Peptides against a protein of PDB entry 4PN1. Designs and how they scored, part 94

Target 1, 261 residues: chain A of PDB entry 4PN1
Amino acid sequence: KIEMNFLNKPIVPDTTKVISNFLTHYLITEPVEHVEIEAKLGTLIDLETQNRFEFPVMNETILNPEFNLRTRFESDMTASEHKYLNEFLNQAFRDSQKPGRLPFAYKHTKQVDLFYETEDNSRDKIRVSKNQSDNQVLACVKKRRVADLFLYCPNDAFDIRISISDELPVSMPSGNQQPSLTRLKDRVGYVHQEIKIDLTKTTQNDPVYDTTERHELEVEFGNIADLRDRAQKAKDGMEAPLFRRVQLFMDNVRILRREHS

## One batch from the design tools (peptide; made by RFdiffusion4, then SolubleMPNN)

Design b1_p17_5_s2 (from b1_p17_5, 6 letters changed)
Fold by OpenDDE base, seed 1:
Structure b1_p17_5_s2 (fold): chain B 261 residues (1-261), chain A 17 residues (1-17)
Amino acid sequence: as target 1 above (261 residues)
Amino acid sequence: DPFAWLKGVEHLLYKPP
């Protein structure tokens, strides 16, 4: 018989604990009502060098937000990297359809996002999302960024930003209002064990600048109600369910950020 | 307070017996 360790109990990494605590705060302590929790693959850029951030660490490291490291996060990748990840996920999808596995679900969506200014001229714009094929309204929300957590991953192709947002449903803008910005999104979505993985190509037309295309990969908690329940249990002293869910989430993120073309 | 959640990491700090 083999045991996990000399206690024969699972050991929770600090990364899991820190992230769990981070999530618990915005799920339970100061709860965000319409919370979205996602990790984006990208690059931490040193504002001084304009190159990828360098820090004297040799593995995945959560950056302490109390320290101003003078970085920005670019949630983008090359077309080739994006293509590689798409192929990788397609293969993972196929493999998951085999007997004895938990299957991926797959969805391809093309939508247009229309952004409208608010009456109060707040930074938070109203976003109307429509299906490109039939112009059906998918959502009308005001998204507010609540918090970010950054992971520096020196051994991997990408760094990670975990973001908490509030997506407040709002009424449609008046018919006489014109959008200030329009974005086309081509999204390929994979769902495994209620963890959503989205590959998104975003096209934005700028009247002054050339059309910009962004390639993003996002990992999102697909069952917020369950996550909130787990977080509540954690606050009540039972942390294991939350730790397990966060560990699953992070393992998926770790798999993805290691892949490169 | 954007850093209010950091209070929860206190239990990660070493505490002598």
Scores: peptide ipSAE 0.258, ipTM 0.772, DockQ to the pose 0.188
Fold by OpenDDE base, seed 5:
Structure b1_p17_5_s2 (fold): chain B 261 residues (1-261), chain A 17 residues (1-17)
Amino acid sequence: as target 1 above (261 residues)
Amino acid sequence: DPFAWLKGVEHLLYKPP
């Protein structure tokens, strides 16, 4: 008989523990009511060099937010990288439809996001999302970024930002208000075991800058109620369910950031 | 406090004898 280790018990990586603690704080300790939790692929840029940040580590590393590393995060990739990931996920989708597997769900959405200033001139804008095909309102929210956690991934093409956001449903802006910004989004979404993977092409027309196109990949927890339940259990001394869910989430992220042409 | 969540992982820090 083969054993896992000298204790013959599973070992939880520190990455899982740290992320679990981060999530538990904003799910239970200081709870965000309408919480969104997502990871985006991108690049940590060194503000001094304007190149990708370099740190003397050889694997995935959570950056301590208490240290000012003089970095910014760019959540973008090339069109070719985005296309490759789309093809990769399409194949994963097809394979998951076979007997004995848990299937992906798939959805393709084209939407327009309209951003409006608030009456109190707050920093947070109101976002109205509409379906491009029938102009149906999909959502009207005020989104606030609550916290970020950054992972430096020297062995992969992308670094990771995990973000906690509060998406507050709000009433539609008055009919006389004009949007300050409009974004077109072409999104393909994949869902597996309630983990959402979205590939998004965003086109933005800026009055000051030329039209910009962005290619983004995000991974999101699709069942917040379940995650909150797991986090509560963790606070009560049963950590395993939360660790398993965070591990699943991170494994999906790790698969995606390792894939390249 | 943007760093309040760090309290939960302080026990993971190595403390030499």
Scores: peptide ipSAE 0.250, ipTM 0.790, DockQ to the pose 0.236
Fold by OpenDDE base, seed 4:
Structure b1_p17_5_s2 (fold): chain B 261 residues (1-261), chain A 17 residues (1-17)
Amino acid sequence: as target 1 above (261 residues)
Amino acid sequence: DPFAWLKGVEHLLYKPP
């Protein structure tokens, strides 16, 4: 018989503990009411070199936010990389439909996001999301970025940004208001065990600049209520359920960030 | 305080004896 270790008990990696603590803070301690928690694949760019950030580490590393590393995060990838990930996820979807597996769910959505300035000229804009096909309103929110956690992943194609956002539902903008920005989103979404994986092609038309296209992959916790429950249990001294959920989330992220064209 | 959450992981920082 083989045991996991000399205690024969699961060991929780520091990554899991740190992320769990990060999430617990914004779920329980200083709770965000309409919280969105997602990880985006991208690249940490060194502002000085404009190249990918380099740090003297050899594996996945959570960056301490107290240190100004003079970086920016580019939540983008090439069209080729995006296509490869799409194909990869399609195959994963197919494989999950086999007997004995938990199946993926799949959804393809074409969405338009309309951004409106607020009357108070707040930094946060109102986003109205509509289906492109029938103009059905999907959401009208004021989104605020609350916190970010960055993972430098030197061995993988992408670095990771985990973001906490508050998506406050708000009333529709006045009918006389014009959107300051319009984005078209072509999104393919996969859900497995309530973890959402979205591949999104975003097209933005700017009157001053040329049309820009972005290719993003995001991984999101699909069941916030469950996650909040787990976080509460963690605060109450039972951390295992939260750790397991975070580990599941991160394992999915780890799989994806290793894939590239 | 954007760093308030770090309080929960301070114990993860090794301190020499």
Scores: peptide ipSAE 0.244, ipTM 0.777, DockQ to the pose 0.246
Fold by OpenDDE base, seed 2:
Structure b1_p17_5_s2 (fold): chain B 261 residues (1-261), chain A 17 residues (1-17)
Amino acid sequence: as target 1 above (261 residues)
Amino acid sequence: DPFAWLKGVEHLLYKPP
């Protein structure tokens, strides 16, 4: 008979514990009302060298936010990398449709995001999202970034930023107000076991600067109510359900950040 | 306090016997 270890009990990695604690804080302790929780693939850039950050570690490492490492996170990749990941996810989608597997869901969305200044001159802008095909309003929100957690991944093509955001639904701007910024988003979305994986191509037209295109991949918790329930249970002393969900989330992230052309 | 959540992981820090 094979046992897991000399205690014959499951061991929870520190990564899972730290992330679970991070999420629990903003789900339960200081709850964000309209919370969005996502991981973005990108690169930690050392502000001193303007190159990818280098730290003396040899594996996935959560950076302690108490230390100012003088870094920025670039949530972007090349068009070729983005295309490769799209093809990879398409294959994963096809494979998941086979008997005995849990299937992916797939959705392709093209939207335009219009950003408006608030009347109170707050830093947060109102974002109106519309479907490009019929101009139907999809959402009108004021999004606030609440917290970030960074994972340095020296063995992979990408580092990870896990972000907590508050997406507050707000009223539409007045009809006479002009948007300060417009972004076109071409999004391919995959959902597996309520984990959302989005490949997004964003085009921004600047009147002064050339049109910029960004390629992003994000992984999001698709069932916040369930996650909040799990976090509450964890706060009450039953941590296993939350740990399992975070582990699933992170394993999906790990798969994606390892893939490259 | 942007670091308030760290309280929950203080127990993960090694303490000598």
Scores: peptide ipSAE 0.267, ipTM 0.789, DockQ to the pose 0.222

Design b1_p17_5_s3 (from b1_p17_5, 5 letters changed)
Fold by OpenDDE base, seed 5:
Structure b1_p17_5_s3 (fold): chain B 261 residues (1-261), chain A 17 residues (1-17)
Amino acid sequence: as target 1 above (261 residues)
Amino acid sequence: DPFAWLEGVEHLLYKPP
């Protein structure tokens, strides 16, 4: 018989513990009511060199937010990288439809996001999302970024930003208001075991800057109620369910950031 | 406090004898 280790028990990586604690804080300790939790693939840029940040580590590393590392995060990739990931996920989708597997769900959405200024001139804008095909309103929210956690991944093409956001449903802006910004989004979404993976092509027309196109990949927890329940159990001394869910989430992120042409 | 969540991981820090 083979044992896992000299205790013959599973070991939880520090990465899982740190992320679990981060999530528990904003789920339970200082709870965000309409919380969104997502990881985006991108690049940590060194503000001094304007190149990818370099740190003397050889693997995935959570950066301590108490240290000013003089970095910014760019959530973008090339069109070719985005296309490759799309093809990769399409194959994963097909394979998951086979007997004995848990299937992916798939959805393709084309939407327009309209951003409006608030009456109180707050920093947070109102976002109205509409379906491009029938102009149906999909959502009207005021989104606030609450917290970020950054992972430096020297062995992969991308670094990771995990973000906590508050998406407050709000009433539609008055008919006389004009949007300050419009974004077109072409999104393909994959869902596996309630983890959402979205590939998004975003086109933005800025009155000051030229039209910009972005290619983004994001991974999101699709069942916040379940995650909150797991976080509560963790606070009560049963950490295993939360650790397992965070591990699943991070393994999906790790798979995606390792894939390249 | 954007760093309040760090309290939960302070126990992970190595403390020499």
Scores: peptide ipSAE 0.249, ipTM 0.787, DockQ to the pose 0.257
Fold by OpenDDE base, seed 2:
Structure b1_p17_5_s3 (fold): chain B 261 residues (1-261), chain A 17 residues (1-17)
Amino acid sequence: as target 1 above (261 residues)
Amino acid sequence: DPFAWLEGVEHLLYKPP
């Protein structure tokens, strides 16, 4: 007979515990009302060297936010990397349709995001998202970034930023108001076990600067109500359901950040 | 306090017996 270890009990990695605690805080302790929780693939850039940050560690490491490491996070990748990940996810989608597997869901969305200044001159802009095909309003929100958690991944092509955001639904701007910024988004979305994986190509037209294109991959918790329930249970002393969900989320992230062309 | 959530992981820090 094989046992898990000399105690024959499951061991929870520190990564899972730390992330679970981070999420629990903003789900339960200081709850964000309209919370969005996502991980983005990107690169931690050392502000001193303008190169990828180098830290004396040899594996996935959550950075302690109390230390100012003088870094920025670039949530971007090359077009070729983005294409490769798209092909990889397409194959994963196809494989998941086979008997005995849990299937991916797939959705392709093209939208335009219009950003408006608020009347109170707040830093947060109102974002109106519309479907490009029929101009139907998909959402009107004021998004606020609440917190970030950074994972340095020296063995992989990408580092990770886990972000907590508040997406507050707001009224549409007045008809006479002009958008201050317009972004086109071409998004390919995959969902597996309520974990959302989005590949997004964003095009931004600047009147002064050349058109910029960004390629992003994000992984999001697709069932916030369930996650909040799990977090509440964790706060009440039953942590296993939350740990399992965070582990699933992170394993998907780990798969994606290891893939490269 | 952007670091308030760290309270929950203080127990993960090693303390000598």
Scores: peptide ipSAE 0.265, ipTM 0.795, DockQ to the pose 0.221
Fold by OpenDDE base, seed 3:
Structure b1_p17_5_s3 (fold): chain B 261 residues (1-261), chain A 17 residues (1-17)
Amino acid sequence: as target 1 above (261 residues)
Amino acid sequence: DPFAWLEGVEHLLYKPP
């Protein structure tokens, strides 16, 4: 008979514990009402060298936010990397449709995001999202960034930013207001076990500069109510359900950040 | 306080005997 260790119990990694604590704070302790929780693939850039950040560690490492490391996060990748990930996810989708597997759901959307200044000139802009084909309104929100957690991943193609945001539904801007910015988004979305994976191509027209295109991959918790319930149980002393959900989320992120062309 | 959540993980820090 083989046992997994001398206690014959699963071990929870520190990464899972730290992230679980981070999420519990903004789900339960200081709750964000309309919370969005997502991880983006990108690169930590050293502001002094303008190259990828280097730190004397040899594996996935959560950076302590109390230390000013003089970095910025670039949530972008090359078109080739983005294409590779799209093909990878398409294959994963196909494989998941086989008997004995839990299937992916798939959705392709093309939308236009219109950004408006608020009447009170607040820092946060109103975002109106419309379907590109029929101009139907998909959402109208004010998004506020609440907190970030950065993971330095020296062995992988990408670093990770986990973000807590507040997406407040708001009324449509008045008909007299003009958008300050317009962005086109081509999004391919995959959902597996209520974890959402989005590949997004964003096109922005600038009157001075040529059209810029950004390629992003994000992983999001698709069931916030369930996650909040798990976080509450963790706060009450039962941590296992939350740890399992965070582990699932992070394993999906780890798979994606290791893939490269 | 953007660092308030860190209080929850202080117990993970090693303390020598």
Scores: peptide ipSAE 0.257, ipTM 0.790, DockQ to the pose 0.227
Fold by OpenDDE base, seed 4:
Structure b1_p17_5_s3 (fold): chain B 261 residues (1-261), chain A 17 residues (1-17)
Amino acid sequence: as target 1 above (261 residues)
Amino acid sequence: DPFAWLEGVEHLLYKPP
């Protein structure tokens, strides 16, 4: 018989503990009411070199936010990388439909996001999301970025940004207001065990600049209520459920960030 | 305070004896 270790008990990695603590803060301690929690694949760029950030570590590393590393995060990838990930996820979807597996759910959405300035000229814009096909309003929110956590992943194709956002539902902008920005989103969404994986092609038309296209992959907690419950239990001394959920989330992220064309 | 959540992980920092 083989045991996991000399205690024969699961060991929680530091990454799981740190992320769990990060999430618990914004779920329970200083709760964000309409919280969105997602990880985006991208690249930490060194502002000085404009190349991918280099740090003297050899594995996945959570960066301490107290240190100004003079980086920016580019939540983008090449069209080729994006296509490869799409194919990869399609195969994963197919495999999950087999007997004995938990199946993926799949959804393809074409969306338009309209951004409006607020009357108070706040930094946060109102985003109205509509289906491109029928102009059905999907959401009208003010999204505020609350916090970020960055993972430097030197061995993988992508670095990771985990973001906490507040998506406050708001009333539709006045009919006389024109959007300051319009984005077209072609989104392919996969859901497995309530973890959402979205591949999104975003097209933005700028009157001054050329049309820009962005390719993003994001992984999101699909059941915030459950996650909040787990976080509360963690605050109450029972951490295992939260750790398990965070581990699941991160394992999915780890799988994806290793894939490239 | 964007760093308030760090309080929960301070114990993870190793302190030499």
Scores: peptide ipSAE 0.248, ipTM 0.765, DockQ to the pose 0.255

Design b1_p17_5_s4 (from b1_p17_5, 7 letters changed)
Fold by OpenDDE base, seed 5:
Structure b1_p17_5_s4 (fold): chain B 261 residues (1-261), chain A 17 residues (1-17)
Amino acid sequence: as target 1 above (261 residues)
Amino acid sequence: DPFSWLKGVEHLLYKPP
C-alpha cells in the first residue's frame, strides 16, 4: 500500500486557495448580486516592449495586483489556434458521449450585441443581445467589471485573466436611441459538469477604427448558486467543497491553454 | 477597494522564525 504523503491526506495548492479566497470575497464578503465569473485565454503584454510579458518563474503564477507591472491583457488568439481548439473540443464532446462518461452539452449561437449609451452618460453601456436568425431579444444588461486576477503561464501559449463582473438587467433603450457600437458573435458553447466553455468569433464595425475580428475562448462557472453555497461553507470553516469546485474549473482551464498546433 | 479581497490570504504568507 502506498500513501499520498507523510500525512496521507490530499494537499490543496496555493493557486486554489488564492482563487478561492478571491471568489469568496465577491460572492460572500462584498457580494456582487448578479455576478459573472469567467476565465479568458489571452496574452499579458509588457507595455514597454509590446511583447509578451516575461517574469523569472517557471510555472503558472498568480500576479499580485498590488504591484503595477506595466502590463495589459489581450483577450485574443489566431484563427488557426481557435480552429484547433474547436476541433479539440469537438473530439472531447464525442468522447464524452460514450458509456461510462459524463456527457458534454453543445450549443451553437449567432447573436448581435448592440451597445447604447446610458441616459446619465455613465461609463457603463447598455448591451442588448439579439438572435441573428429571428431578431429576438435575448438579454438587456448593464455590465460592470468588478475585479480581475491574472495568471502568468510561461509554459503555455496563453496567459489567463479571471474576471468578476456584475451583469445588471435593465430596461430596453428608447426606440429613438441609436446604438453606438454593434458586434456580431458566432459562439460555440460546451458545458461539462456545469462548467461552460465558449469559443467566440466576434466581428466589430467601429466607425472610427477598421473592422476587427477577434477569436476568444472563455471558461465560466455555470452554476453561481452552487458556487455561492460552497463559498459560504468555506467562510463557515468547511473549505473542501469550494476547493474541489475551483480545482475542477482550473483543471479545465489548464487543459485548454496547453492545447495548440 | 479593489484589493480588499487580499485580506483573506494574509495567513498564507510565510512567517520567518
Scores: peptide ipSAE 0.183, ipTM 0.748, DockQ to the pose 0.226
Fold by OpenDDE base, seed 2:
Structure b1_p17_5_s4 (fold): chain B 261 residues (1-261), chain A 17 residues (1-17)
Amino acid sequence: as target 1 above (261 residues)
Amino acid sequence: DPFSWLKGVEHLLYKPP
């Protein structure tokens, strides 16, 4: 008989523990009321060189946020990379429809995001999201970025930013207000085991600058209530359910960041 | 404190015997 190790017990990687603790803090300890938790694929850029950050490590590494590494995160990829990932996920979707597998769900959405200044001139803008086809309001929120956790992934095409955000539902702006910014979003969404994977093409029209297009891939926890319950259990001493969910989330992220054209 | 969550991972730090 083969055992897992000399204790014959599961071992939880530090990555899982750190991320689990990070999530538990903003789910339970200092809870964010309308929390969104997502990982974006992108590149850590060294502000000094303007190239991808180089750190003396040889595998996936969570960066300690207490250290200012003078980096920025660019949540973007080339159109070619984005297309490749779309094709990859389409194939994964098809494969998951086979007998014996858990199937993906698929959704394609096109929306317009309108950003409005707040009456109190707060830094956070109100975002009104509308369906492009019928102009139906999908959401009206004030989104605040609460915290970020960065993973440097030297062996992969992309680095990772895990973000905690607060999406506060707010009232619609007055009919007389004009949006300060408009973004078009073409989003292809995949859901597997309540983990959401979104490929998004964002087009922004700037009156001064040329139209810019961004290509993003994000992975999101699709069931926050369940995640919060798991985090509460972890806080109470039962960590396994949370660790398992975080491991699943990170494995999906790891699959995606390894793919390239 | 944006780093208050780090308290939860202090136990991961190596401590010499």
Scores: peptide ipSAE 0.191, ipTM 0.741, DockQ to the pose 0.233
Fold by OpenDDE base, seed 3:
Structure b1_p17_5_s4 (fold): chain B 261 residues (1-261), chain A 17 residues (1-17)
Amino acid sequence: as target 1 above (261 residues)
Amino acid sequence: DPFSWLKGVEHLLYKPP
């Protein structure tokens, strides 16, 4: 007979515990009402060298937010990297349709995001998202960044930013208002076990600069109500359901950040 | 306090000797 370890029971890695605690804070302790929780693939850049950040560690590590490491996070990747990830996810989608597997859901959307200044000139802009084909309104929100958690991943192609945001539904701006910024988004979305994986191409026209294109990959918790329930149970002393959900989320992120063209 | 959540994982943080 083979056992897992000398206690013959699962153990929880520190990364899972730290992230679970981070999420519990913004789900339960100081709850964000319209919370969005996502991880983006990108690169931690050292502000002094303008190169990828270097730290004396040899594996995935959460950076302590209390320390100013003088870094910025770039959530962009090359077109070739983005294409490779798209092909990888397409294959994963196909494989998941086989008998005995849990299937992916797939959706391709093309939308335009219109950004409007608020009447009170607040720092948070109103974003109106419309379908490019029929101009139907998909969403109208104010998004506020609440907190970030950064993972330095020296052995992988990408570093990770986990973000807590408040995405507040708001009324449409006045018809006489003009958007301050317009962005086109081409998004392919994959959903597996209520975890969302999105590949997004963003095109922005600037009157001074040439058209810029950004390529992003994000992983999002698709069932916030369930996650909040798990977080509440964790606060009540039963941590296993939350740990399992966070572990699933992070394993998906780990798979994706290791892929490269 | 944006860092209040760290109290829950303080035992996991490195403390220099």
Scores: peptide ipSAE 0.222, ipTM 0.760, DockQ to the pose 0.374
Fold by OpenDDE base, seed 4:
Structure b1_p17_5_s4 (fold): chain B 261 residues (1-261), chain A 17 residues (1-17)
Amino acid sequence: as target 1 above (261 residues)
Amino acid sequence: DPFSWLKGVEHLLYKPP
């Protein structure tokens, strides 16, 4: 018989603890009411070199947000990388349908996002999301980015940004108001154990600039209520449920960031 | 304070004996 370690107990990695604490803060301590928690695959770009950020570490590293590293995060990938990930997830989907596995759910959506200026000229715009097929309103929200946590992943194709956002439901803009920006989104969504994985192709038309296309992959906690419950339990001294959920989330992220064309 | 949550992980910082 083998044991996990000399205590024969699971060990929680620092990454899990840090992320768990980060989430607990915005779930419980300073709770975001309509919270969205997602990880995006992308690249930390060094503003000085315009190349991928280099840090003297050899593995996944959470960057301390207190330090200005003079970076930007590009939540984008090449079309080929995006296609590869799509194929990879399709295969994972198929494999999960086999007996003895927990199945993926799959959904393909095409939507248009219309962005409107607010009356108070706030930085946050109102986003109206509509289904392209029937023009049904999917959501009308004012989204605010609350916090980011960056993971530098030198051994993988992508770095990670974990973001906390507040998606406040708001009333539809007035009928006479014109959108300041429109985005077309082609989204392929996979859900496994309430973790959402979305591949999104975004097309943005700009009157001044040429049409831009972005390819994104995001991993999102699909059950915020459960996560909040786990976070509350963690605050109450029982951390294991939260750690397990964060570990699951991060393992999925780790799988995805290693894949590339 | 956008960094207030970091207080919860201060214990992760190594302190020499």
Scores: peptide ipSAE 0.236, ipTM 0.775, DockQ to the pose 0.234

